# Peptides against a protein of PDB entry 8HF1, part 44

Target 1, 320 residues: chain A of PDB entry 8HF1
Amino acid sequence: NVMLYATKPTEVMVSFPHQEQVLTVTRLISAEIEKFYVSLDLMNIGVQPIRRSKSLQCLRDPSKKSFVKQLFNDFLYQMKEYGIYAASIAIISLIVEFDIKRRQAETLSVKLMHRTALTLCEKIRHLLVQKLQDMTYDDDDDNVNTEEVIMNFSTPKVQRFLMSLKVSFADKDPKDICCLVFVERRYTCKCIYGLLLNYIQSTPELRNVLTPQFMVGRNNISPDFESVLERKWQKSAIQQFRDGNANLMICSSVLEEGIDVQACNHVFILDPVKTFNMYVQSKGRARTTEAKFVLFTADKEREKTIQQIYQYRKAHNDIA

## One batch from the design tools (peptide; aimed at target 1 L23)

Design b2_p20_1_s1 (made by RFdiffusion4, then SolubleMPNN; from b2_p20_1 with S1M P9E)
Fold by OpenDDE base, seed 1:
Order: sequence, then structure tokens, then C-alpha cells
Structure b2_p20_1_s1 (fold): chain B 320 residues (1-320), chain A 20 residues (1-20)
Amino acid sequence: as target 1 above (320 residues)
Amino acid sequence: METYPRVPEEENLFEEIPEP
């Protein structure tokens, strides 16, 4: 019954120009991944014993190739949706994952597959970092984390998101801020977190104002694949956000499944709202009197986004 | 140098979604 007295948050939209231009480096990286997929399909990886108990499709792949392709497809999505700068952070997560899988490989063929994937990730990382350095005068690696580099190598969507944070929170009291940022994909939480850390550090008006954390949703599909480290990180991040030691939480849509997060004054939906449940659950976190529910839309999709929100509002009023 | 297009700073970033 706590839903009845929550002031309806102000629903606002931030528009951004549609990104049609594919950068040369992005095309090169995509082509290298496609070449890798052809080579991966030709790899004779012996049938792995299906461990009977694991419901995950990724565990049912006898070749483990589908998991490798999924990680690269997630990377390609992040590079497309968030840009080169976010991709330079996202690739590190792939490097870490493939190095773990390489070390855990039970067969030489599987070990070689993960080694080949890792070698490709290092090549991609080099191409991305080299592209970020095109704006730096000095060979110092720290110079790629400037506001200018972040903004010039982020998609219009991410640029508008960062501007929206700056406008919303510049020179505010950190205690008055309780912000959620919803993203669709688990791996997006990490790359947007890394991007925000660097952006906040480069932005004086935000440096002592925003303290970000991230929460990757529990893969309910296999608690066995959640590293003990990831579970520990999630618990710590939630606790820091509850204690007010963090005031911005990046989370995937999996917050629907019962993570008790405090009432927030800002909820940013960085990715398109795909489900009514996501709309209700994310909006239901914006509970303060001046709470804002912020949607991001491409200019071309503005009308479609508005109509989708009207349908969700109607459906919500029919249930409430 | 090839970069993403820089989005201009707008004073009115937040557009209220009207009631139908």
C-alpha cells in the first residue's frame, strides 16, 4: 500500500540527435569481430559434457562459442549505443572475462578459443585507446580521461545524459541527491560507471557532488556464474547507496526482482523502456515530492516514445 | 579528426511529457 501516497514523479524527456555516422575505427573493430566469428565457427571445440542442472542456454552450448559471441555482441552494442569512450571501458570487462575462462578451460581447444578471443580484445583495446589519444597532446595515458575526450568520443545520447547530470546536480549538496540510472544490459552498468567516474573527476562542479556506484542485476538464471566477488560488490554497492555514501546508482532492469532501494528524487532511464514492468518499477523508485523520471529518446523516436509512455500511464492507472 | 557530433548545450534539456 506504500504506492498510493507516492507523489507521481514529473515525467520528462531528453531528446538527442540520432547517430547515423559510423566512425572508421568502429567499422574496423566490427570487421575484426566478424572475421573472428568466421574463425570461431571453424574451430573444432569438442562437445563439452552438459552439466544437467544448469538452465542457462549459455551453459547448454556444447562448444561454449555462444557465450563468446554474446560477449562480443554486447560489446558491439555498447560501442554503437554509447560510443568509443564507453567501448574502451567495456572491452576491459571482456578481457577480464576471457582471461578467467582461459584459465578455467578444461581442454586445450577451449583454452585456445579464449586465448584467441583475448588477443582480439587486446587489439580492439589498442585501436580504441589510440583513437582517444588523437585528441591528447601528451603521450600520458591520464590525458584520455578529460571532459573533452569523453564528450567527443561519446554518442549524442551519452553527451545529453552527461549534460543532464551536470544541469541537474552541479554545485548541489550531495545529501539532497538520490539518483538511479537504469540501463538495459548488465555489462552496460560497468562501462557507464567507469565513464561517469572519469567524467565526474574531470568536471569540477560534480567532483564532490556525485558519488556513483553500480549494481549488476543478479543473473537469477545461474547464481553459480556470479562470482563471489560480484555478489560482494552488489551487497557493498547497495549498502553504500542506503547509507548515503553513494548518491547515484547505475543498475540494470533486474531491480524489478526485489532489491529494496530507497526512494529517489531522480530516475534516469538511459535505454529505451521496453516493458510495462520496467516502466512501473523504475518510476515507482521516484517517490520524493520533486522527483523526476527522465527518459532519453532520439529526436526521430520522440513521438513514438511519448505514445508508449501514454500507453504505460493508461495501463498503470487501470491497475492502481 | 573523426569524432561524434558535439551536441550543443541547451537551456531546456528537460521537456515535460504532457498529460494526454
Scores: peptide ipSAE 0.621, ipTM 0.953, DockQ to the pose 0.767
OpenDDE base, seeds 2, 3, 4, 5: peptide ipSAE 0.616, 0.614, 0.619, 0.616; ipTM 0.951, 0.951, 0.953, 0.952

Design b2_p20_1_s2 (made by RFdiffusion4, then SolubleMPNN; from b2_p20_1 with S1M R6V E10D E16L)
Fold by OpenDDE base, seed 5:
Structure b2_p20_1_s2 (fold): chain B 320 residues (1-320), chain A 20 residues (1-20)
Amino acid sequence: as target 1 above (320 residues)
Amino acid sequence: METYPVVPPDENLFELIPEP
């Protein structure tokens, strides 16, 4: 029971300026997705045959349109919260998913729907990559993965997160690092993982210091949607983190799903702590001596964040 | 060129959340 470990990590806050500026490319992409939603609503895909053996989720979206919209809405969230660079990685996950769904389509109409979604994703990817290339002299795809490009095309939140990693872990012994990064959404895990791989590779002080992995919690609603590959990858990622072959794990809600990870010396909460359970469980992983529990907040939300943490501390002490 | 504003380095990047 994670609550019984009376470990008091040092609770620290990292503030970042609120980003009100919406980039022109972000507006364009949002408008293209909205146009696609109008087109998607007009698509007649027919009644999908309900196979009796498919999980309850296949029953909830017989049209598969809601799932398509969910993926694009999650992408729009990632683009807003993490920025253009993160969005360029996030869109690849949509491309992969829609290509799988296109190939698995039992009807021509559903195949066409997923093909149209895929075509939009490729257009979005092109717009994002082209925007990243505005800082590069050469059209070489590797030139978009510099520290400078990552920082200039990431939100202030992500910039402060990356700075926090650099300050915490520059030139450290990798064996002395056990770091968790909590994010709210499952799809953010893979997006931030890809961003961190590129950032670590572009940052000499973090090369051979940080070895990231990501963990998506088990989809309790549909074990059928977890590809055998995803389950194998998840098991491998957990094992690598347990064995110390990975020292930074990005996760979402994993603790609620009963995935036991080792005690860590750093816990970063990249997204707002929305629940007392999330606070207690994530903080309960910072169990080593001198463990740090790091929260990220917009400057305008600083006081509200502090007051929320005081409420959670009080509630935790009342239960302990 | 339209980018996000780069946040300047902060010497006090980590702020201790005080006890109430």
Scores: peptide ipSAE 0.589, ipTM 0.952, DockQ to the pose 0.757
OpenDDE base, seeds 1, 2, 3, 4: peptide ipSAE 0.584, 0.578, 0.577, 0.579; ipTM 0.952, 0.951, 0.950, 0.952

Design b2_p20_1_s3 (made by RFdiffusion4, then SolubleMPNN; from b2_p20_1 with S1M R6V P9E N12D)
Fold by OpenDDE base, seed 5:
Structure b2_p20_1_s3 (fold): chain B 320 residues (1-320), chain A 20 residues (1-20)
Amino acid sequence: as target 1 above (320 residues)
Amino acid sequence: METYPVVPEEEDLFEEIPEP
């Protein structure tokens, strides 16, 4: 078994305090989304033609109410897990997605649905940006991208993640860095990428050290709706990381599907490891000498995380 | 101003998960 001779990465854990308090702006945004769901349920979008795609996966037409709700639920998750600053970036992705769908809409009812969703996204964007500006003296949008604003409007998990990058990589040679950051959700890759670009730009010790990229999963629900631009961008991002033109890659579970990525010296798992497969595949990328496999856990979940890692280690040793 | 609690900067962020 070739796995027995693989250099085992050092498995390390970064703890963060559990965020119990929900900010007032987050409650307002959640309430606006809930009101929108009530309105959305009352909308008559007509009987959409069931495209007879034989695959059970084609059931979510991106023009359906369920898809709109999924995007807002993914946004709510990002706002909860990563904070207001990350949410201000995440909402732009929703605006872009709904604008595309509005333009592609064949019916007036579907166009109206996407217009209403866009209006809500713009309201949410305004509420988020206004909240970030609470720390700025000038109404200039560029003033919200400081290290201080990023840290104060990020969850303790994201704060500890950013601190862990700073401690790990400050003033290092970019060539000595090959870092993966695993996240659970596709949309989180773009959000954390945008956050990292701004953080790196605001942090002098990292500006010439870290060059991030991201890789998003293929849209398995409808490959036909995956833009040629998105596919080209993903291919380019992977190639830049292979060529060493990028040294930090943010990815979801997509590396499972046979994307050959080089051996890395750092693997960060920003979200909880939910499966044994995710553990083996992500850990299996930390293959260099002295490679680190970094987990993030809330303090209250620390012991449970350790026990889960022990179970995964045991299961991995039993198959090796 | 309502913000997230800022976690203090610590040098020793990384706790090694020992073998059992």
Scores: peptide ipSAE 0.574, ipTM 0.946, DockQ to the pose 0.749
OpenDDE base, seeds 1, 2, 3, 4: peptide ipSAE 0.573, 0.563, 0.565, 0.556; ipTM 0.947, 0.945, 0.946, 0.945

Design b2_p20_1_s4 (made by RFdiffusion4, then SolubleMPNN; from b2_p20_1 with S1M P9E N12D)
Fold by OpenDDE base, seed 1:
Structure b2_p20_1_s4 (fold): chain B 320 residues (1-320), chain A 20 residues (1-20)
Amino acid sequence: as target 1 above (320 residues)
Amino acid sequence: METYPRVPEEEDLFEEIPEP
């Protein structure tokens, strides 16, 4: 019954120019990953014993190759959707994951597979960092985290997102801010979090205003694969956001499954709204009188986005 | 130097989605 008196948030759209240009470094990285997939398919990785109890397709892969491909496909998606700067952060998550899997490998063949994947990730990291350094005058690694580097090496979508945060929150009282940022993929939470930390630190108007946190949705599909560390991080991040020690939370769509998050005044949907449930649940977090529900759309997809929102509004009014 | 196209800073970033 708490849904009945929530003021409907103002639904707003931020348009960005559609990016057709693929950077040379992005093409090179994609080609190196494709070469790796060919080599990966040729690797004779003995049939791993199927642990009967695990419902995840990634656990049912007797070669564990599908999980490796999934991580690189997620990276390729992040590089495409968010740009080189976000990709430089995203690749670190792959490095960490493949190093863990390499250490946990029960066979030499599986260990070698994860080592080869890790070597590729280090090569990709080097290519990305070298490209970010093309704008830096000094060889100091800290100089790649400037507002200029972030903006020039982020997609138009991410540039508009960062501008939207600056316009919305510049010089505001941190206590008056309760912001959610929804992203589609679990791994996107980490790279957007890292990007926001660096952007906020480089932007004086936001440095003492925004305190970001991230929450990766629970992989309900295998609580056994959630590291104790990830579960601890999620609990801590939620608590910091509840206590007002963080005022911006980046989360994947998995917040649908019962994370009690406070009423927010801003909800940003960075990725396309793919489901009615995502629309209702994310919009249902914007509960203050002046709450904004912000959608991002490419200019070419603007009309389609508007029509999709009208369908969701209609369907929501038929249930309410 | 090859970068993404810089999107201009616009004051009116937020377009209200009209009621149908």
Scores: peptide ipSAE 0.619, ipTM 0.952, DockQ to the pose 0.759
OpenDDE base, seeds 2, 3, 4, 5: peptide ipSAE 0.612, 0.611, 0.610, 0.611; ipTM 0.950, 0.950, 0.951, 0.950

Design b2_p20_2 (made by RFdiffusion4)
Pose (drawn by RFdiffusion4):
Formats: sequence, C-alpha cells, structure tokens
Structure b2_p20_2 (pose): chain A 320 residues (1-320), chain P 20 residues (1-20)
Amino acid sequence: as target 1 above (320 residues)
Amino acid sequence: EEEEEREELEEFAEERRELE
C-alpha cells in the first residue's frame, strides 16, 4: 500500500574524474582579489559596532567588511568548483548585489566602498569574458561554440553533470519530464541556473524541452540579471513548478523539506551527499514510479562516499 | 606570457575533450 503512493527510486551514480590543476588566470584573479582585500582591510569606514566571535574569544571585522569578503569568497568558490564560465555568471550576481547595497547604503564612506567593489567586480567580469573570448579561434558558430567552451571551460564535475543532463532528456516531451537538481551553496544556484540557460540556448536537442528555474531560501538573492530596480514578471518559481510552467528546478536544500511538489521524474544531487536525513528526503522527493536518482562525487571520494551510503542504507535497515 | 597562457588553455581543452 505504501508503494502505491510511495516509491523506491532507482539510485545510480555518475562518477567523474577529479583533477587538481588550475589555470593561470585563476592565479591572476586570486592575486587581484588579494590586493583588493589588503586594500579594503584598512578602509577605515566610519566607526562600526564591535563584532566579536560567537564566544567573544577573538575579534571579527565589521559586519560590512565581513559581508563584502563573504561575497567575494563565494565568487571565488564558484570559480574554483564550477569553472570559468560559472564565475562569468556569478560575477553578474555580484554586480547586482553590490548595486542593491549601493542603493540601500546610508553613508558616503560605505557607499564609496560598495562602488569600488562594483568596479573591481566589473573588472573581473571583463577578465572572465576575455579568457572566454580567447578561444573563438576554434570556430565562429557561437551556439556550438558556447556548447564547446562550456564543455572545455568547466571542471570535469560540471562537464559530467551537464553531459548526464543532455543524455537523460535528449528529445523527450517537456511535459513528460519533471526533475530537480540540488546544490549546496547559495549563489551557486543562480550561477549554475544561468549556465543551464546558456546551454539550453546552446544546443538544438535540449532547446525546447528543459525549462530551468531556481529558488533559494531566506536572504533572497535577486531573481534577475538586469539591475532595473523593478521587474514586470510576478509569478513565483515554486508556483510555476507546481503549475508545470517550469520543469527543471535548481534549489539548495530548500525544497528537500516540507515544500509540496508533484512527483518528480529525476533528482540530481550536484553537490556530494552529506547528511542521512537530507539523503532520505531528497530520495523521497523522487516520489514517482520509475523515478531515477543521480549522484555526483569525485573519483578519489568513491570509496568513502560508497561506504557512507552503505552506512546510510544499513542505518535505514537498522531503524526499520 | 600570452603565448604560454594560450598553450595552457589548449592543453586544458584537449584534456577535456579526452573526457568525452
């Protein structure tokens, strides 16, 4: 009876070769951000509330410097984990966030700090577009060139995930498919969402089948890439997925708990599984029959992750 | 320096193509 309304989806793996080498432009951007940090640390904005540790044992920077550093570090993480083009999208989210803070800002000193951060972010955007541009010698067709650069300017993890995404839904009806993708970090959702938008408008077979939509938790990141203060579109993303308007969801541990959704065909956990409860809930989200469940881990982490999953399965058997 | 960066990008792209 439970299997009538419940389903044990087939759980499969997608291993990918994990490499440690990085590109030179990554070193250049790291040096540029380090120079910016060193300069900003001494910004000496108007006196701010003292921020100490959780236990007050060690000091902390003012909340605003912490916020700027946090955003920059998130951008660097997105670049380290998902390739150059992922950073090319994520830098636009940083531009939008710094423009919003400029608007919200309430002092000349803080405003100046945010404007200079915006300037550096735009310089970084131009740097990313520059290295993305220095590969068009391969060919001139920007669509297949977008597909090729995405395949080439991305980590093996990103290449493998997008490969599995293409193969799983090559020419199926958009109505027939209902899939979710889970990622860990906040701005990674918007970053990878924009990457999927580009890829959907980069391939002929997937062009009219997949509809990517992303949503995150609190401290709601901006939904657009336009910097126009107001937008005309009003319909929400969750309601879209419930209404079938969107079929590809990009969330980060938000939809895993509580949020009712129709039974989904596929679930892709882009970032490695970490918590038993979350694993159980994410698997349960693939509530439809013949549901397919996908995981991505590094080759080096294969034994550890498989052993961890066995621990989980045996724990499920033990509890039962 | 620009030539070294280009060569690095080409090697990196070839490694990615081999993953296909």

Design b2_p20_2_s1 (made by RFdiffusion4, then SolubleMPNN; from b2_p20_2, 10 letters changed)
Fold by OpenDDE base, seed 1:
Structure b2_p20_2_s1 (fold): chain B 320 residues (1-320), chain A 20 residues (1-20)
Amino acid sequence: as target 1 above (320 residues)
Amino acid sequence: DKEKERQELKEYAEQNRALL
């Protein structure tokens, strides 16, 4: 009986300062979205045909307005949690979604609703990009994708995450890296992926070291809204990660959805661990020798996070 | 105003970097 001692990963907790300062641009964007919600509530889009789509999302949004609000609420969350730079990438996902929905609109009223949402997204994108450009020193280089700009316009959590990646992986052999990054929300995978691509490209020590991919869980709630492109991307990303052509995978709660990914040497939990299952499953992917399991916590929530992780660790040891 | 906000953000980012 070779008891394969499952080497328990080294747990690391990275603290970050709480950002109390809300930027003027963030306040302006939030106020524009709130004004849009008032206008959206006044829009008469008529009775929407109940499509017999088995998607729970189509059943939950009889007005198609709640989906619009959900996307903007997810954007506001990402802007708050990850910063203006991540928000500049996140808004592109909304633009794509609203353009698709505008084209798929069966009624003029719904088409107009999505067009109005799209116009707001373009305004938000312009405000974000302008703010990023205002902070570039070189008037000649419109390149907002520098390490400095990315760091300056990221939240403390994201700054600590990027620095933890740099410290962990600078000048390493790409083959020795198998990294998972867990995030809570589907749309966070895309914006953090875009942020990481730009950060890695701007960071010489990482440019030839990290090859990121992202996977989003199957939207079991709305398989009909999963674009053929998203499904192709997911399959390709998982395969690249299995083949070692990608060595960093950003995922939402995909392990709960039964996606089997290889054993990794690094697991980053970028968002708060909300469930015992998330803790066990994500930690259970850090199975190599010297594997690291890295958590991020705000300084104000540090004690609560420590206590929660202690309870999860205890509960895990009582089951194992 | 922009330059002050720039400097405040830079200092904030630098403070956040110095804590690693």
Scores: peptide ipSAE 0.133, ipTM 0.711, DockQ to the pose 0.378
OpenDDE base, seeds 2, 3, 4, 5: peptide ipSAE 0.094, 0.021, 0.046, 0.014; ipTM 0.725, 0.606, 0.488, 0.427

Design b2_p20_2_s2 (made by RFdiffusion4, then SolubleMPNN; from b2_p20_2, 10 letters changed)
Fold by OpenDDE base, seed 1:
Structure b2_p20_2_s2 (fold): chain B 320 residues (1-320), chain A 20 residues (1-20)
Amino acid sequence: as target 1 above (320 residues)
Amino acid sequence: SKEQELEELKKFAEQNRKLL
């Protein structure tokens, strides 16, 4: 039962200026990844046995190369959409994944492929961290995790999101806060979580106010590849959010698949609303008239976004 | 230059802060 609560939360649209991050470091990283793809295509890793893994992901990547490219493409997307600070966190997830895959490799050729990918990730991490350090004045304080560094190396969207959190929650009672943050991609949940931890820790007005958690939805495509650690983390994060030990939950659109989260007083949609279902499900978590449903849009896409949200609102009212 | 990129980022972030 989709509980047909005619939830009329206050819809807010936050605009942000479109900025292409034309940093030298981002161009260098993109070029290194492209060069790696050429090298990856030339690697002979042999015919991988189609393991009858019930996971659709193992069926989709007969060469194990497409998964490697997918992770780097997701990283490039995160660097573009969230900025180089977020990218410095996102690359750690790739390092962890490629190190796991390297250890699990059945052949020397596959092990070498994942080693090469890992070496590239460490190079990218170094380039990103070095660029973040370029804004630190204290040579002695390697702390790239200041509010200033986070803000300056984030995209306009992320800057507006962080400011919207600060304005919305500065010096509030943590008990009065139940916040959802929706992102499109599962890997963005971890990236934005790490960014928020550092931002909250560096922001006195939020340090004792916001306790973030993240939930990556169950990968129904590959339940066998969900580490026992990821499943434990998901259960713990949901429980902490239910118990009020966490008051901000970052989640991907996988809430469409039946994750029962409590009613929230704030819902932030950090990424574009691409589907009617995402609009209905995310908005349906804001159950009170006092609840805020906050959308982010680039100024260049504002009109298109307004029209799309109007169509979704109309369609929702025709069904409710 | 590296310094110019940093100044541009700072200026942009500061401009973006003033719009809320």
Scores: peptide ipSAE 0.432, ipTM 0.916, DockQ to the pose 0.325
OpenDDE base, seeds 2, 3, 4, 5: peptide ipSAE 0.425, 0.416, 0.427, 0.402; ipTM 0.914, 0.914, 0.918, 0.911

Design b2_p20_2_s3 (made by RFdiffusion4, then SolubleMPNN; from b2_p20_2, 7 letters changed)
Fold by OpenDDE base, seed 4:
Structure b2_p20_2_s3 (fold): chain B 320 residues (1-320), chain A 20 residues (1-20)
Amino acid sequence: as target 1 above (320 residues)
Amino acid sequence: EEEKEREELKEHAERNRSLL
């Protein structure tokens, strides 16, 4: 029973310009992934034995090919929605995942498939890192993790998010901060976490103020060793946030993750609020009138977003 | 081409900073 406390946080809407410019590097990466999909479809990996795990949920053990395509599709989404800098972090998560799957491969054909995916990820990583280096003024400073580089290679949405964090939390006492950041996708939690670590480290006003953590979404689908590590990490992350050892938590969904966390004074919704349940559950974490509930919207979608949030607010007030 | 993309990215980032 989520007690629907009638929470009246201050709702803030931050607008950002739509960036229509597609960089040459993003076009190259997209084209390499499409070529890889054609190659992947031609690969004979044999009939995958349906692991007869007892739960009906394991019937959706996605074909080992569909899992590979899902990871690259999630990467392409992150590159588009968060920018090249975020993509340079996101690709590392794919490298780690495909290396694990390559080592766990029971057949040579599956091992080769994951190896080919890894080679593509390494090429993509090189292209992204090279493009980040091209913006460093000092050819001698290989440090692509400056505030300037992070900001310049982030989408307008991420730029506005980072500036909203800086304005909200610069020189504050860490104990007075309890922040949630909601994102749509599980893999975005890790990507935005890595971006925030680098941004906080590059921003003096935030270095000793913000301690980020992320939720690892519950993959109920695979009872494998990874799911045990993820559950352990999730429990540790929640505990650190409860104990105040972390004061910013990145999460995909309160419902999916089963987050039982204290009331927060800031809630950022980085991605569009697609459902009334997401609105109620995320807003329900901001329990004081002084708490901020911050939404991000493209300027082109501002009116549509205002109307949608008004409808959700009305529906919430009619139930409360 | 790359230099133009660099300038365009910088201008976009500067505009986005100035609006906050």
Scores: peptide ipSAE 0.178, ipTM 0.807, DockQ to the pose 0.371
OpenDDE base, seeds 1, 2, 3, 5: peptide ipSAE 0.158, 0.112, 0.130, 0.116; ipTM 0.792, 0.770, 0.772, 0.766

Design b2_p20_2_s4 (made by RFdiffusion4, then SolubleMPNN; from b2_p20_2, 8 letters changed)
Fold by OpenDDE base, seed 1:
Structure b2_p20_2_s4 (fold): chain B 320 residues (1-320), chain A 20 residues (1-20)
Amino acid sequence: as target 1 above (320 residues)
Amino acid sequence: EKEKEREELKKFAEQNRSLL
């Protein structure tokens, strides 16, 4: 049931069934991560020099172990929230991060810690890919990147999102499309981007219609940890979106950081709207009455979401 | 087992498609 609200922009709420992907592979991966945490806690990495990097993240993790746990916890969250297919992409980001950290390690103990984390990520990636392959319909096609595989291994939220994109944009002129997709977490941008690339490539009606890009917020906490490559990529992605060479942009809380993106005719909020500022800023990118502001909610959270959006709308009207 | 899980996921995805 899509509820249309006569607001500027047109607000749309898409509900999805709440179902946890309780697969054997998901349980196995979670158990392997928990075993790794026990092992990680027993690792003696010595006293780490407090580098006065302006990075609050480096200040928060004197052991460098909490950052490792954070990345795996973010992966577990993405696997839960977006599904096994998305997790197979998300794990690549961890592999990249741990390989960088392994190479940058100043001590053998820290190098070994990141090597062990990397080996676990490689195992997890293999388990995920094998599960996707085991569930392909064509025994002759090792292609796990079909519309069907992507849909079947995605959570109901992601399924509804992909369907909403297909319904909204099938066979449209790419010039008429300016779409924002908001997600909560930085790593979700990359994950959903990779998923969308594969989905668009597997969906004829979206081929040559949607050209996705992503931007992650500047890590204001640690500009030093943004690879020069990530910063260049972000600038390029924003420019491509401004120039119309990309027509779908996946963003985290980037608008809260003052990044000016053009007005869009579609705004999708893939994750729950947690703040009034996120609501106002994301909605403020849809400036016309024809523009759609699409929210996703689990059926169990529908009433709570409606009430929260009503309160945000009221508060916004009281300020305007 | 794998085939049953495949069919369950397929059925779930199809049920979710039918609600649009």
Scores: peptide ipSAE 0.212, ipTM 0.828, DockQ to the pose 0.351
OpenDDE base, seeds 2, 3, 4, 5: peptide ipSAE 0.174, 0.179, 0.017, 0.206; ipTM 0.812, 0.810, 0.428, 0.823

Design b2_p20_3 (made by RFdiffusion4)
Pose (drawn by RFdiffusion4):
Order: structure tokens, then sequence, then C-alpha cells
Structure b2_p20_3 (pose): chain A 320 residues (1-320), chain P 20 residues (1-20)
């Protein structure tokens, strides 16, 4: 009876070769951000509330410097984990966030700090577009070239995930498919969403089948990439997925709990599984029959992750 | 008994990270 309304989806793996080497432009950007941090640390903005540790044992920077560093560090993480083009999208989210803070800002000193941060972010955007541009010697067709650069300017993890996404839904009806994708970090959702938008408008077979939509938790990141203060579109993403308008969901541990959704055909956990409860809930989100469940881990982490999953399964058996 | 975890087969090849 439970299997009538419940389903044990087939759980499969997608291993990918993990490499440690990085590009030189990554080193250059790291040096640029380090120079910016060193300069900003001494920004000496108008006196701010003292921010100490959780236990007050060690000091902390003012909340605003912490916020700027956090955003830059998130951008660096997106670049380290998902390739150059992932950073190319994520830098636009940083531009939008710094422009919103400039609007919200309430002092000349803080405003100047945010404006200079915007300037550096735009320099970084131009740097990313520059390396992305210095590969068009391969060919001139920007669509297939977008597909090729995405396959080449991405980590094996990103290549493998997008490869599995293409192969799983090559020419199926958009109506027939209902899939979710889970990622860990906040701005990674918007970054990878924009990457999927480019790829959907980069391939002929997937062009009219997949509809990517992303949503995150609180401290709601901006939904657009336009910097126009107001937008005309009003319909929400969750309501879209419930209404079938959107079929590809990019969330980060938000939809895993509570949020009702129609039974989904596929679930892709882009970032490695970490918590037993979240694993159980994410697997349960593939509530349809013949549901497919996908995981991505590094080759080096294969034994550890498989052993952890066995621990989980055995724990499910033990509890039962 | 706990069943082994299968892998999904995919066509194509993953490319290494560039050395530039």
Amino acid sequence: as target 1 above (320 residues)
Amino acid sequence: EVEPIPELELPGEVKPILTE
C-alpha cells in the first residue's frame, strides 16, 4: 500500500575524474582579489559596531567588511568548483548585489567602498570574458562554440553533470519530464542556473525540452540579471513548477523539506551527499514510479562515499 | 542484505582541465 503512493527510486551513481591542476588566470584573479582584500582591510570606514566571535574570544571585522569578503569568497568558490564560465555568470550576480547595496547604502564612505567593489567585480567580469574569448580560434559558430567552451572551460564535475543531463533528456517531451537538481551553496544555484540557460540555448536537442528554474531560501538573492530596480514578471518559481511551467529546478536544500511538489522523474544531487536525513528526503522527493536518482562524487571519494551510503542504508534497515 | 550501488553508463568522454 505504501508503494502505491510511495516509491523506492533506482539509485545510481555518476563518477567523474577529479583533477587538482588549475589554470594561470585563476592565479592572476587570486592575486587581484588578494590585493583588493589587503587594500580594503584598511578602508577605515566610519566607526562601526564591534563584532566579536560567537564566544567573544577573538575579534571579527565589521559586518560590512565581512559581507564583502563573504561575497568575494563565494565567487572564488564558484570559480574553483565549477570552472571559469561558472564564474562568468556568478560575477554578474555579484554586480547586481553590489548595485543593490549601493542603493541601500546610507553613508558616503560605505557607498564608496561598494562602488569600488563593483568596479573590481566588473574588471573581473572583463577578465573572465577575455579568457572565454581567447578560444574562438577553434570555430566561429557561437552556439556549438558555447557548447564546446562549456565542455572545455569547466571542471570534470561540471562536464560530467551536464553530460548526464543531456543524455538523460535528449529529445523527450518537456511535459513527460520532471526533475530536480540539488546544490549546496547559495549563489551556486544562480550561477549554475545561468550556465544551464546558456547550454539550453546552445544545443539543438535540448533547446525546447528543458526549462530551468531556480529558487533559494532566505536572504533572497536577486532573481534577475538586469539591474533594473523593478521587473514585470511576477509569477513565482515554486508555483511555476507546481503548475508545470518550469520543469528543471535548481535549489539548495530548500525544497528537500516540506515544500510540496508533484512527483518528480529525476533527482540530481550535484554536490556530494552529506546528511542521512537530507539523503532520505531527497530520495523521497523522487516520489514517482521508475524514478531515477543521480549522485556526483569525485573518483578519490568513491570508496568513502560508497561506504557512507552503505552506512546510511544499513541505518535505514536498522531503524526499520 | 544491502545491494551494491550501480553506476550509470554514459556515452562520450570527459575532458581534462586545460594547462594554459

